# Peptides against a protein of PDB entry 3S8F: the designs that were tried, part 73

Target 1, 157 residues: chain A of PDB entry 3S8F
Amino acid sequence: VLTLFVAVPSLMTAFTVAASLEFAGRLRGGRGLFGWIRALPWDNPAFVAPVLGLLGFIPGGAGGIVNASFTLDYVVHNTAWVPGHFHLQVASLVTLTAMGSLYWLLPNLTGKPISDAQRRLGLAVVWLWFLGMMIMAVGLHWAGLLNVPRRAYIAQV
Target 2, 166 residues: chain B of PDB entry 3S8F
Amino acid sequence: DEHKAHKAILAYEKGWLAFSLAMLFVFIALIAYTLATHTAGVIPAGKLERVDPTTVRQEGPWADPAQAVVQTGPNQYTVYVLAFAFGYQPNPIEVPQGAEIVFKITSPDVIHGFHVEGTNINVEVLPGEVSTVRYTFKRPGEYRIICNQYCGLGHQNMFGTIVVKE

## One batch from the design tools (peptide; made by RFdiffusion4, then SolubleMPNN)

Design b2_p13_1_s1 (from b2_p13_1, 6 letters changed)
Fold by OpenDDE base, seed 4:
Structure b2_p13_1_s1 (fold): chain B 157 residues (1-157), chain C 166 residues (1-166), chain A 13 residues (1-13)
Amino acid sequence: as target 1 above (157 residues)
Amino acid sequence: as target 2 above (166 residues)
Amino acid sequence: FMLELRKELEEIF
């Protein structure tokens, strides 16, 4: 109860961010239940990167509830499940947020806007990063459920 | 209008907050389902037991590897295991098939892992604490012990063996 | 005591 209670403010925060995205999308002309998503600036790597980080954070957050569970943690602790979790949190959410921040910050600090080629390259980088992280994370979580140990180069499976 | 925007935001936030609460219950339900259907993999925490890591090699039940396996009943054993840099003691650990084995695991130096392949035995071993795991080996053979907690330069080569005899 | 309490609470809720 005590540990799982932490999920409440975490989820509240996450979905408050989602609410902000919805509002932004609707301000940009998006309508309906899902139309606001399409209206968001998906052509800007400074936007796409942190949003992809948030998307990666969803399964990571779900895993966080599992990891925080007293009983379930005994199943997954120090297995490949754990690195699967923090690659979603650190190498996806935090890293992509940092990437996105740089795509905004550097043009602002230098006074030089990014070229269209740089923008397209940036989009490719963040999408490929996200895809790679999702593949790796799914693999690690799966391996963890098969009792593959963490921090070992060999496993029975 | 800023006021209109704030009202709109509040409406969306309320919806998403409701969704967040719903998802919380979904996750709890999924955990409950998992526990109901997959309880065999759960190893509950035992009582906190302490030991002096500075003397554990010199005195007490962990001091002599030849006396590490203690029969406590007709089909019950306690095995006192040390995880150290970089190995396990005793090694191999020899136990009979079908017996109830209570592993008492501690460390004289740093934190190690005790992961037994082919089983659900997976615990961290802390200096000053005793990890207790109860397990019954149903199949004879060799079971590899893997250190899954970084413990130094030799971590990657830290292995042990449990030999289950017929 | 707190560890045991947590254990019990996690089992109930």
Scores: peptide ipSAE 0.000, ipTM 0.775, DockQ to the pose 0.016
Fold by OpenDDE base, seed 5:
Structure b2_p13_1_s1 (fold): chain B 157 residues (1-157), chain C 166 residues (1-166), chain A 13 residues (1-13)
Amino acid sequence: as target 1 above (157 residues)
Amino acid sequence: as target 2 above (166 residues)
Amino acid sequence: FMLELRKELEEIF
């Protein structure tokens, strides 16, 4: 009940952020239904990181609703599905947001911009992190559906 | 300028609201899909039953492992199982093939898991509560019981066995 | 503390 309750404001926040991104993209010259996406600053790890986190949060949030469902939870509870959900929420959204925040915070605190090399490295780190996290998360969810138990080192699958 | 900006933002928000509604339907559809494809054989939760974890080892149906398997009908059994740190009792659990087995599982100490490999039996076991699970083993053989809830230093080695006899 | 932290960070980065 609590999860479903907090899901409403979370969804509102998510789509509000998306609206803000669209507005920002259009201000940067993006046009059409999707052109604003391309116009966003994808060359900045401080931007890319939290956005990728948000993208990972979408299936994670959907999974949260599943986990909170009384009937659906019977299928996924205490299986690898659960850590899959956690990795999307914590290890993806929270972690990537933290990473992105650092890419913004440190240059602003020190007054020194990051070098181009650091920027490129940051982009690589963030994208690789996201990719790896998605692979792992999909694997964990899949394993969970195959009844792989949580908190066990063995499974009959 | 600020007023114009606010109007523009509002327009985009309206679009995203529409998108939001569409996504809600997508999520509902995904939930429906999950229910349709993965809920076969789900064991419904039983009625809440309480026991005293401090005396469950001393008296009652869980006290004697030799009396843990009770025939309640021609093809029906009740098995009183204890999950404890760190194992299961009785172990092995011997049941006949094709019989309806009602597992009544509780714990004398801490929370444990009761996950039977090769089956959809997967429940948490709480001290003071009795978990009831119904299952019919169609195939003879050995089924491993795994604790999938952290219960202490020996958690990873907490296993049991169900032996299904022809 | 934040001002001192900034100073330290400026020295490191």
Scores: peptide ipSAE 0.013, ipTM 0.760, DockQ to the pose 0.013
Fold by OpenDDE base, seed 3:
Structure b2_p13_1_s1 (fold): chain B 157 residues (1-157), chain C 166 residues (1-166), chain A 13 residues (1-13)
Amino acid sequence: as target 1 above (157 residues)
Amino acid sequence: as target 2 above (166 residues)
Amino acid sequence: FMLELRKELEEIF
C-alpha cells in the first residue's frame, strides 16, 4: 500500500495540468462539465500533440501500477505488454510533446509563422501518430496477455 | 484580474487533487480486490537462493544434465536447468504428465530468460541466482522454451524443449 | 481498469 504512494507526485502533476486545461477552456468560452474541452484550441498542432500524449499516458500510467505490482508483474514481465506500456509513455507522451514543442519552437526561432497548409499537415501528423501508437499499444498489451514474449521473433499464438 | 485568475486556478487544482487522491485509493482497493478474488496467474516461487556461476557447470546439481531431473516425491520432481549462451541444459527436459515440477534455473554466464510457451512460466535467469518456479503440466507434448532477455548475438536462436510424457 | 484486467486474466488462466 505504501509503495503506491510513489504515484502521488505524478498524479499531482497530471491533474495540475488537467486543471490548467480546464481553466484555459473556460477562459475560451467553454461552459458546463465538458464544454471547456471543446473550447480548447484543437486547430493548433502545438496544443493537440501534447494533449494526445496525455491521453495516451493515462492508460500507460494505469499499466505502470500493474507493472509495479509484484504479483501482477509475474503475468506481464518480459512479454509484449512491457513494450506496449513504454510506447504509451515514451513514444506517445514524450514524443508527441516533443513534436508539439517543435510546432511552437520553429516558428518562434525563425520569426515566421507557419502557413495554414503547414498547420493542417501538422495536425494530420500528430493525429496519425497518435492513432498508430494507440493501435500498436493495444495490440502489444493484448499480445502480452496472450503470452507473446518480448525480444523474440516467434510466439505460439 | 490576476488575483481572481489565480484563485480560480487554485480552486480547480484543489478539486483535481482531491480527485487524484480518491483515485489512488480506488486503485489500491481494486488491486486488493483483484488479488483476493483471483491469483491472476501468479507463479509460486521459492526464497532467494545464490550459487557461484563460475563453478555451477563443474559441481553441484546443474553440472550433469543426465542428473538434472530429480524425483523428490511420488509425483514431484525438481529440474535443475542451466540457461547459457546460447541454449538450455538439459535439452530436452523430460518430465511426467501430472507431476508437480519445481524448476531451479540459473546461468553460468549472462542474464537469460526462461519463457515456456503454453504455460505461465516466465522468469529472468541471473548468474549467481537461482530462479524457482513450480508448475504442473496437465497435457502431454512438447513445450518450447524461449529466451526473452537479450543475451548476445545468438539470442534469437536460443530455444529449449520440455517434453511432457504420459 | 483493474476489474477489466481481472476479467481478462480469468479468461486466460
Scores: peptide ipSAE 0.012, ipTM 0.786, DockQ to the pose 0.020
Fold by OpenDDE base, seed 1:
Structure b2_p13_1_s1 (fold): chain B 157 residues (1-157), chain C 166 residues (1-166), chain A 13 residues (1-13)
Amino acid sequence: as target 1 above (157 residues)
Amino acid sequence: as target 2 above (166 residues)
Amino acid sequence: FMLELRKELEEIF
């Protein structure tokens, strides 16, 4: 049980980021308990990408706690559960953050703003990426719970 | 005004902290629940046992596959298994139904996996260490052993079989 | 390097 306290700093960090988003949304005119979410700049792929990454990181983080548990890790270790966790952490958060950073970086480096078409395309790409990653991650975690082995092309169930 | 603003900010921070703590407890509770209700899925760690991977094929209980299955008591066996590039020995592993089987698994070369389909047996096998798993097969038949740790070019073809006899 | 990169990117976008 004490081992799980290692999750506290991570949770604090996560919710600090969430608090920052709330603050930003409220500054942009968001009202109410959840109205601040709608006020965030969802029309900007540079914003949407890392935020979607963060959303994927939440269940991934929960899984990380499971993976860090000695007893529960035996259930999930070297099953499809593990790559499911990785894809949420790396292929979602890290990758989407990198994608988002490019949407900020390129216009600044070139001095040329992205076109509206490029912006819309970027949004589509980011959302599709996120959707695909979520489907895959759910599938991998589910398969892992069914004892599908990692690094194998064959499984009984 | 500054004081009021400060208090408001602190309230928000406390709220998020409380939420973080609550989530932690949820996770702990989930773990506790899982352990309480699914004890059969939890295998306690055994004592660390070490072997010399350079000599394990030459001498000792892993050296002869024909002597790998050792009866240690009534309806109790120890099976000395080698995981190697790229297979298992003995193969097949033949054990009686209903017997308590203690698998002692090691590797002479690289890290391998030992995942037995239809069971909760799933361990990594490290050269120089002995993985110990205790299991009782309730149903006769064939159980496939799968290597779920990358071990080289032939990894994908590394399989074994446990035959449980009536 | 950054100046060169900028020039290359400007040609692509």
Scores: peptide ipSAE 0.007, ipTM 0.782, DockQ to the pose 0.012

Design b2_p13_1_s2 (from b2_p13_1, 6 letters changed)
Fold by OpenDDE base, seed 2:
Structure b2_p13_1_s2 (fold): chain B 157 residues (1-157), chain C 166 residues (1-166), chain A 13 residues (1-13)
Amino acid sequence: as target 1 above (157 residues)
Amino acid sequence: as target 2 above (166 residues)
Amino acid sequence: FLLKLREELEEIF
């Protein structure tokens, strides 16, 4: 009950963030239904990281509703599905947001901008992290649906 | 111009809110469709049943593993299972193919899992409560019971077996 | 996708 209740304000927050991104993109010269996305600063790891986190949070949030549903939870509970959900929520959204925040924080704390090489490396790290998390999450969710148990080192499937 | 900015933001928010509502209905519809077309069935939880974990090993239907499998009808059985640190009893559990099996599972010590691989049987077992699961094994063979809830140092080795006989 | 998912689930459960 609580999870389903929290889902509503969470969705509102997510869509508000999306609206803010659209507004920012349009202010940067983006036009059309999707042109604003391209206008966003994709060359900045401090921006890319949390946005990728948000993208990972979408399927994770949907999974939260599944996990809170009695009939569906019976299928996924204590299977590899659950770690898959956690890695989307924590290892994607939270971790990538933290990574992005560091790319903003460290230059400000030191008073020195990051070099172009550091920026490119940061982008590579963030994208590779996201890719790895998506692969792992898909794998864990799939394994969970195949009844691979959580907290076990072996399975019959 | 704050007013122009405000109007622009509101327009985008309204669009995204409309999208959110649409997606909500899509998700509800998808869930409903999945449930409506799912034929594996949902095993309903039994009525709340309590037991004293301190005496469950000494008296009652869980006390004797040899009497754990009780025929309740022509093709119906009740199996009284204990999940404990670190195993299951009886072990193996022997049941006929095609029979309706009602598992009554409890624990004398800590919380355990009862996950039967190859089936949709997956419940947590709490001391003081009886978990009830109804299942019919259509295929003969051995089904492994695995503990999927951490229960101590021997958790990883906590296994049981259900033998389904023709 | 849902039909495939159902088929996979029915094989296991």
Scores: peptide ipSAE 0.016, ipTM 0.756, DockQ to the pose 0.016
Fold by OpenDDE base, seed 3:
Structure b2_p13_1_s2 (fold): chain B 157 residues (1-157), chain C 166 residues (1-166), chain A 13 residues (1-13)
Amino acid sequence: as target 1 above (157 residues)
Amino acid sequence: as target 2 above (166 residues)
Amino acid sequence: FLLKLREELEEIF
C-alpha cells in the first residue's frame, strides 16, 4: 500500500495539467462537462502532440502499477509487455511532447510562422505517430500476455 | 481578473486532485481484489540463495550435467540448471510428466534469461544468485527454453529444451 | 484495467 503512494506526485502533476487544459478550454468558450475539450486548439500541432502523448501516458501509467507489483510483474517481466509499456511512456508522451515543442520552438527561433501547409503536415505527423504507437503498444501488450518474450526473434505463438 | 483566474484554476486543481486520490485508492483496491481472487502467475518467493559463479562449474550440484536432475521425493525433482553463454546445461532437461519440478538456475558468467515456452516459467538468472522456480508439467512433450535477457553476440541462438516424458 | 487483466490471466493459466 505504501509503495503505491510513490504515484502521488505523478498523479498530482498529471491532474494539474488536466486542470490547466480544462481551464483553457473553458476560457475558449467550452461549456459543460466535456465541451471544454472540443474548445481546445486541435488545429495546432504544438498542442495536439503533447495532448496525444498524455492520452498514451494514461494506460502506460496504469501499466506501471502492474510492473511495480511483484506478483503481477512476474507475468509480464521480460515479455513484449515491457517494451509496450515504455513505448507508451517514452515513444509516445516524451517523443510527442518533443515534437510539439519543436512546432512551437522552430517558428519562434526563426521568427517565421509556419505555413498552413506545414501546420496540416504537422497535424498529420503527430496523429499518424500516435496511431502507430497505439497499434504497436496494444500489440506488444497483447503479445506479452501471450508469453511472447522480449529480446527474442521467435515465440511459440 | 488575474485573481479570479487563479481562484478558478485552484478550484479545478482541487477537484482533479481529489479525483486522483480517489483513483489511487481504487487502484489499490483493484490490486488487492485481483490478488485475493486470482492466483495465476503467483509463485511463492523463496529465500535468496547465493553461489560462487567462479566455482559453480567445478564443484557442487551444477558441476555435472548427468547429475543435474535429482529426485527428492516420489514425484518430486530438483533440477540444477546452468545458463551460460550461450546455452543451457543440462540440455535437454528430462523430467517426468506430472512430477513437481523445482528448478535451481544460476549462471557462471553473465545475466541470462530462463523463459520456458508454454509455461509461466520466466526468470532472470544472475551470476552469484540461484533462481528457484517450481512447476509441474501436465503435458508430455518438448518445451523450449529461451534466453530473454541480452547476454552477448550469441544471445539470439541461446536455446534449451525440456523434455517431459510420460 | 486490472479486472480485465485478471480475466486475461485466467484464460492463459
Scores: peptide ipSAE 0.018, ipTM 0.784, DockQ to the pose 0.019
Fold by OpenDDE base, seed 5:
Structure b2_p13_1_s2 (fold): chain B 157 residues (1-157), chain C 166 residues (1-166), chain A 13 residues (1-13)
Amino acid sequence: as target 1 above (157 residues)
Amino acid sequence: as target 2 above (166 residues)
Amino acid sequence: FLLKLREELEEIF
C-alpha cells in the first residue's frame, strides 16, 4: 500500500523532470518530437549521469510495483529479482545522481572547471557504470524469474 | 517573457501527461504479462495460524521429528517442519511421490526461509507463526531446502532435504 | 564549515 502510494508522486516528479528536459532541449535549439533530446548537453557528465540514473529508475520503478503486488511478489520475493530491483534504484539512480552531483559540485566549489580530459573520463565512467549496471540488473531479474534464491550461494539453475 | 515561458512549459507538460498515461497502460500490460507467464502453480496462502515459539520444541506436533509426517488421508500428508538455527527438522523429510503434502512450518528462534529447489515452494518462516504450503511432488528424488532469509552466522550452510519416494 | 571546506578543496583540486 505504501509503495503504491509513493509511486504516484514519484511518477509525477519523473514526468515533470522529463518536461523540464524537453523545455531545456528546445531552448538549446532542439526541434520536433525528439530533436530536443539530441540538443541536451550529452557532453557533460554532470548531466549525463543523473539522466542515465533516471532511465534506469524507470524499469526499477515498474519493478517496485511488481514487488508491492501481493500476487506478483509471491513469484519474485526472496529471489535474485529483489537485488536486481535494488541495483536499479540505489546503484543506478542514487549512485549516478551522486556522481553527477559531484561533477557539478566540485568545479563550482573550487571555482576550477574540469579539464577536457577529466570530462571525457567522467563520461566514460558514467556510461560504463550504467551499462554494467543494466547488464547486472537484467541478469538478476532474469535469474529471479528462474527462481534463483536471494541470500544463497547456490541454485539449481 | 516569463509568461510566455510558462505557457510553453504548460504545453510540454500536457504532452508528457499524455505520455504518462500511455506508460501507465504499458506498465499494466507488463504486470499482466508477468501474471500470465509466471504465476502458474502458485501455492495459495494458508490461514494464519499462531504458535508459541518458546514451547514448540517441547510440546505439540513439532516436538518429535519421528512424528512429524502425519498421514491425513490415503494420498495426503501433513509435515510439521521446524526451521531453526541452523537447519531443518525433520531432516530428511520423507514423503511419497504423488501425494498431496501440506507443510506446516514454524521456527523456535528467528526468521528463516524455506525454499525448496525444483519447486515453487518459497516462504518465510516466522517464530510464532505457522506457514502452510501445499505441494505434490511428481518426481521422486531429493529436493534441497535452502534458507533464503538471513538468520545468523550459519545461514549460508542451513540446508535440508526432502526425499520423495516412489 | 562549508567555507572552510571550500578553501581546503581549492588547495587540493
Scores: peptide ipSAE 0.000, ipTM 0.748, DockQ to the pose 0.013
Fold by OpenDDE base, seed 1:
Structure b2_p13_1_s2 (fold): chain B 157 residues (1-157), chain C 166 residues (1-166), chain A 13 residues (1-13)
Amino acid sequence: as target 1 above (157 residues)
Amino acid sequence: as target 2 above (166 residues)
Amino acid sequence: FLLKLREELEEIF
C-alpha cells in the first residue's frame, strides 16, 4: 500500500497543470465551475495538442498505479494492458506535446506565422490523433483484461 | 492586487492538491477492496529460488524432461519446466485433472514468458531464478503456453502445450 | 546551426 505513495508527485504535477489551465481560462473570461474550459484557446493547435495529451495521460496515470501494485500487476502484466498504458503515456502525451511544441516553435523560428488553413489542418490532425489513440488504448486495455498476451499474435479470447 | 492574486492561485493549487490526494486514497481503497474480496485471483509471491543457468540443463530437476513431472503427494505434483530459445520442455506437459500443480520454471538462456491460455498463469522466467506458480486444472484438455516476453528471432513461434488428462 | 535551420525551414514553409 505504501508503494502507491510514489504516485503523489505525479498527481501533484498533473493537477498543478490543471490548476494553471483553470486559472488561464478564468483570466480569459471563463465563468462558473466549468466555463473556464470553453474560454481556453481551442483554436490553437499548439495549445490543443498538449492538453489532449494531458487528458489521455489521466487514465494512463491511473493505470500506472495499477501497474505499480504487486497484486493488481499480476492481472495485467505482460498483457495487452501494458502497451495500452504506454500508448496513453508516450504516444498520447509525449507525442502530442511534441506536436504542439512544433506548432509553437516553427512560427517562432521562421518568423512566419502559420496560415489559417495550416492552423485548421493542425487542429484536425491533433484531434484525429487523439481520437485514434483513445480508441486503440481502450481496445488494448480491454484486451488486456481479457488476458490477451503482450508480444503475441495469438489469443484464445 | 498582487497579493490577492497570489492567494487566489494558492487556493486553487491547494484545492487540486487535495483532489490529487483524494484520488490517491480512492486508488488505494480500490486496491485494498480488490485484495480483500478477490483473493482467489491473487497469487502470492513465493520465496526467491535461484539456479545456475549454465548447468541447469546438465544436472538437477530440469535436466531430464522425462522426469520433469514429480508427484509430491496425493493429487499433488511439481513440474520442472525449462523455457528456452525457442520452446518449452517438457512439451507437452502432462498433468492430471484436479491435481494441484506446482510449476517450477526457469531459463537456461534469456528471459522468457510463461503465459498459459485459459488460466491466470502468467509469469516472466528469468535465467538464474525459478518462477513458482501453483495451479489446479479443473477441466481436461490442452492449454497453450505462450511466450509473452521478447526472447529473440524465434519469439513469435515459441509455444508449449499443457495436456490435462482425466 | 539554428540560423541554418531557420533558413532551411523558411524555404520549406
Scores: peptide ipSAE 0.000, ipTM 0.775, DockQ to the pose 0.013

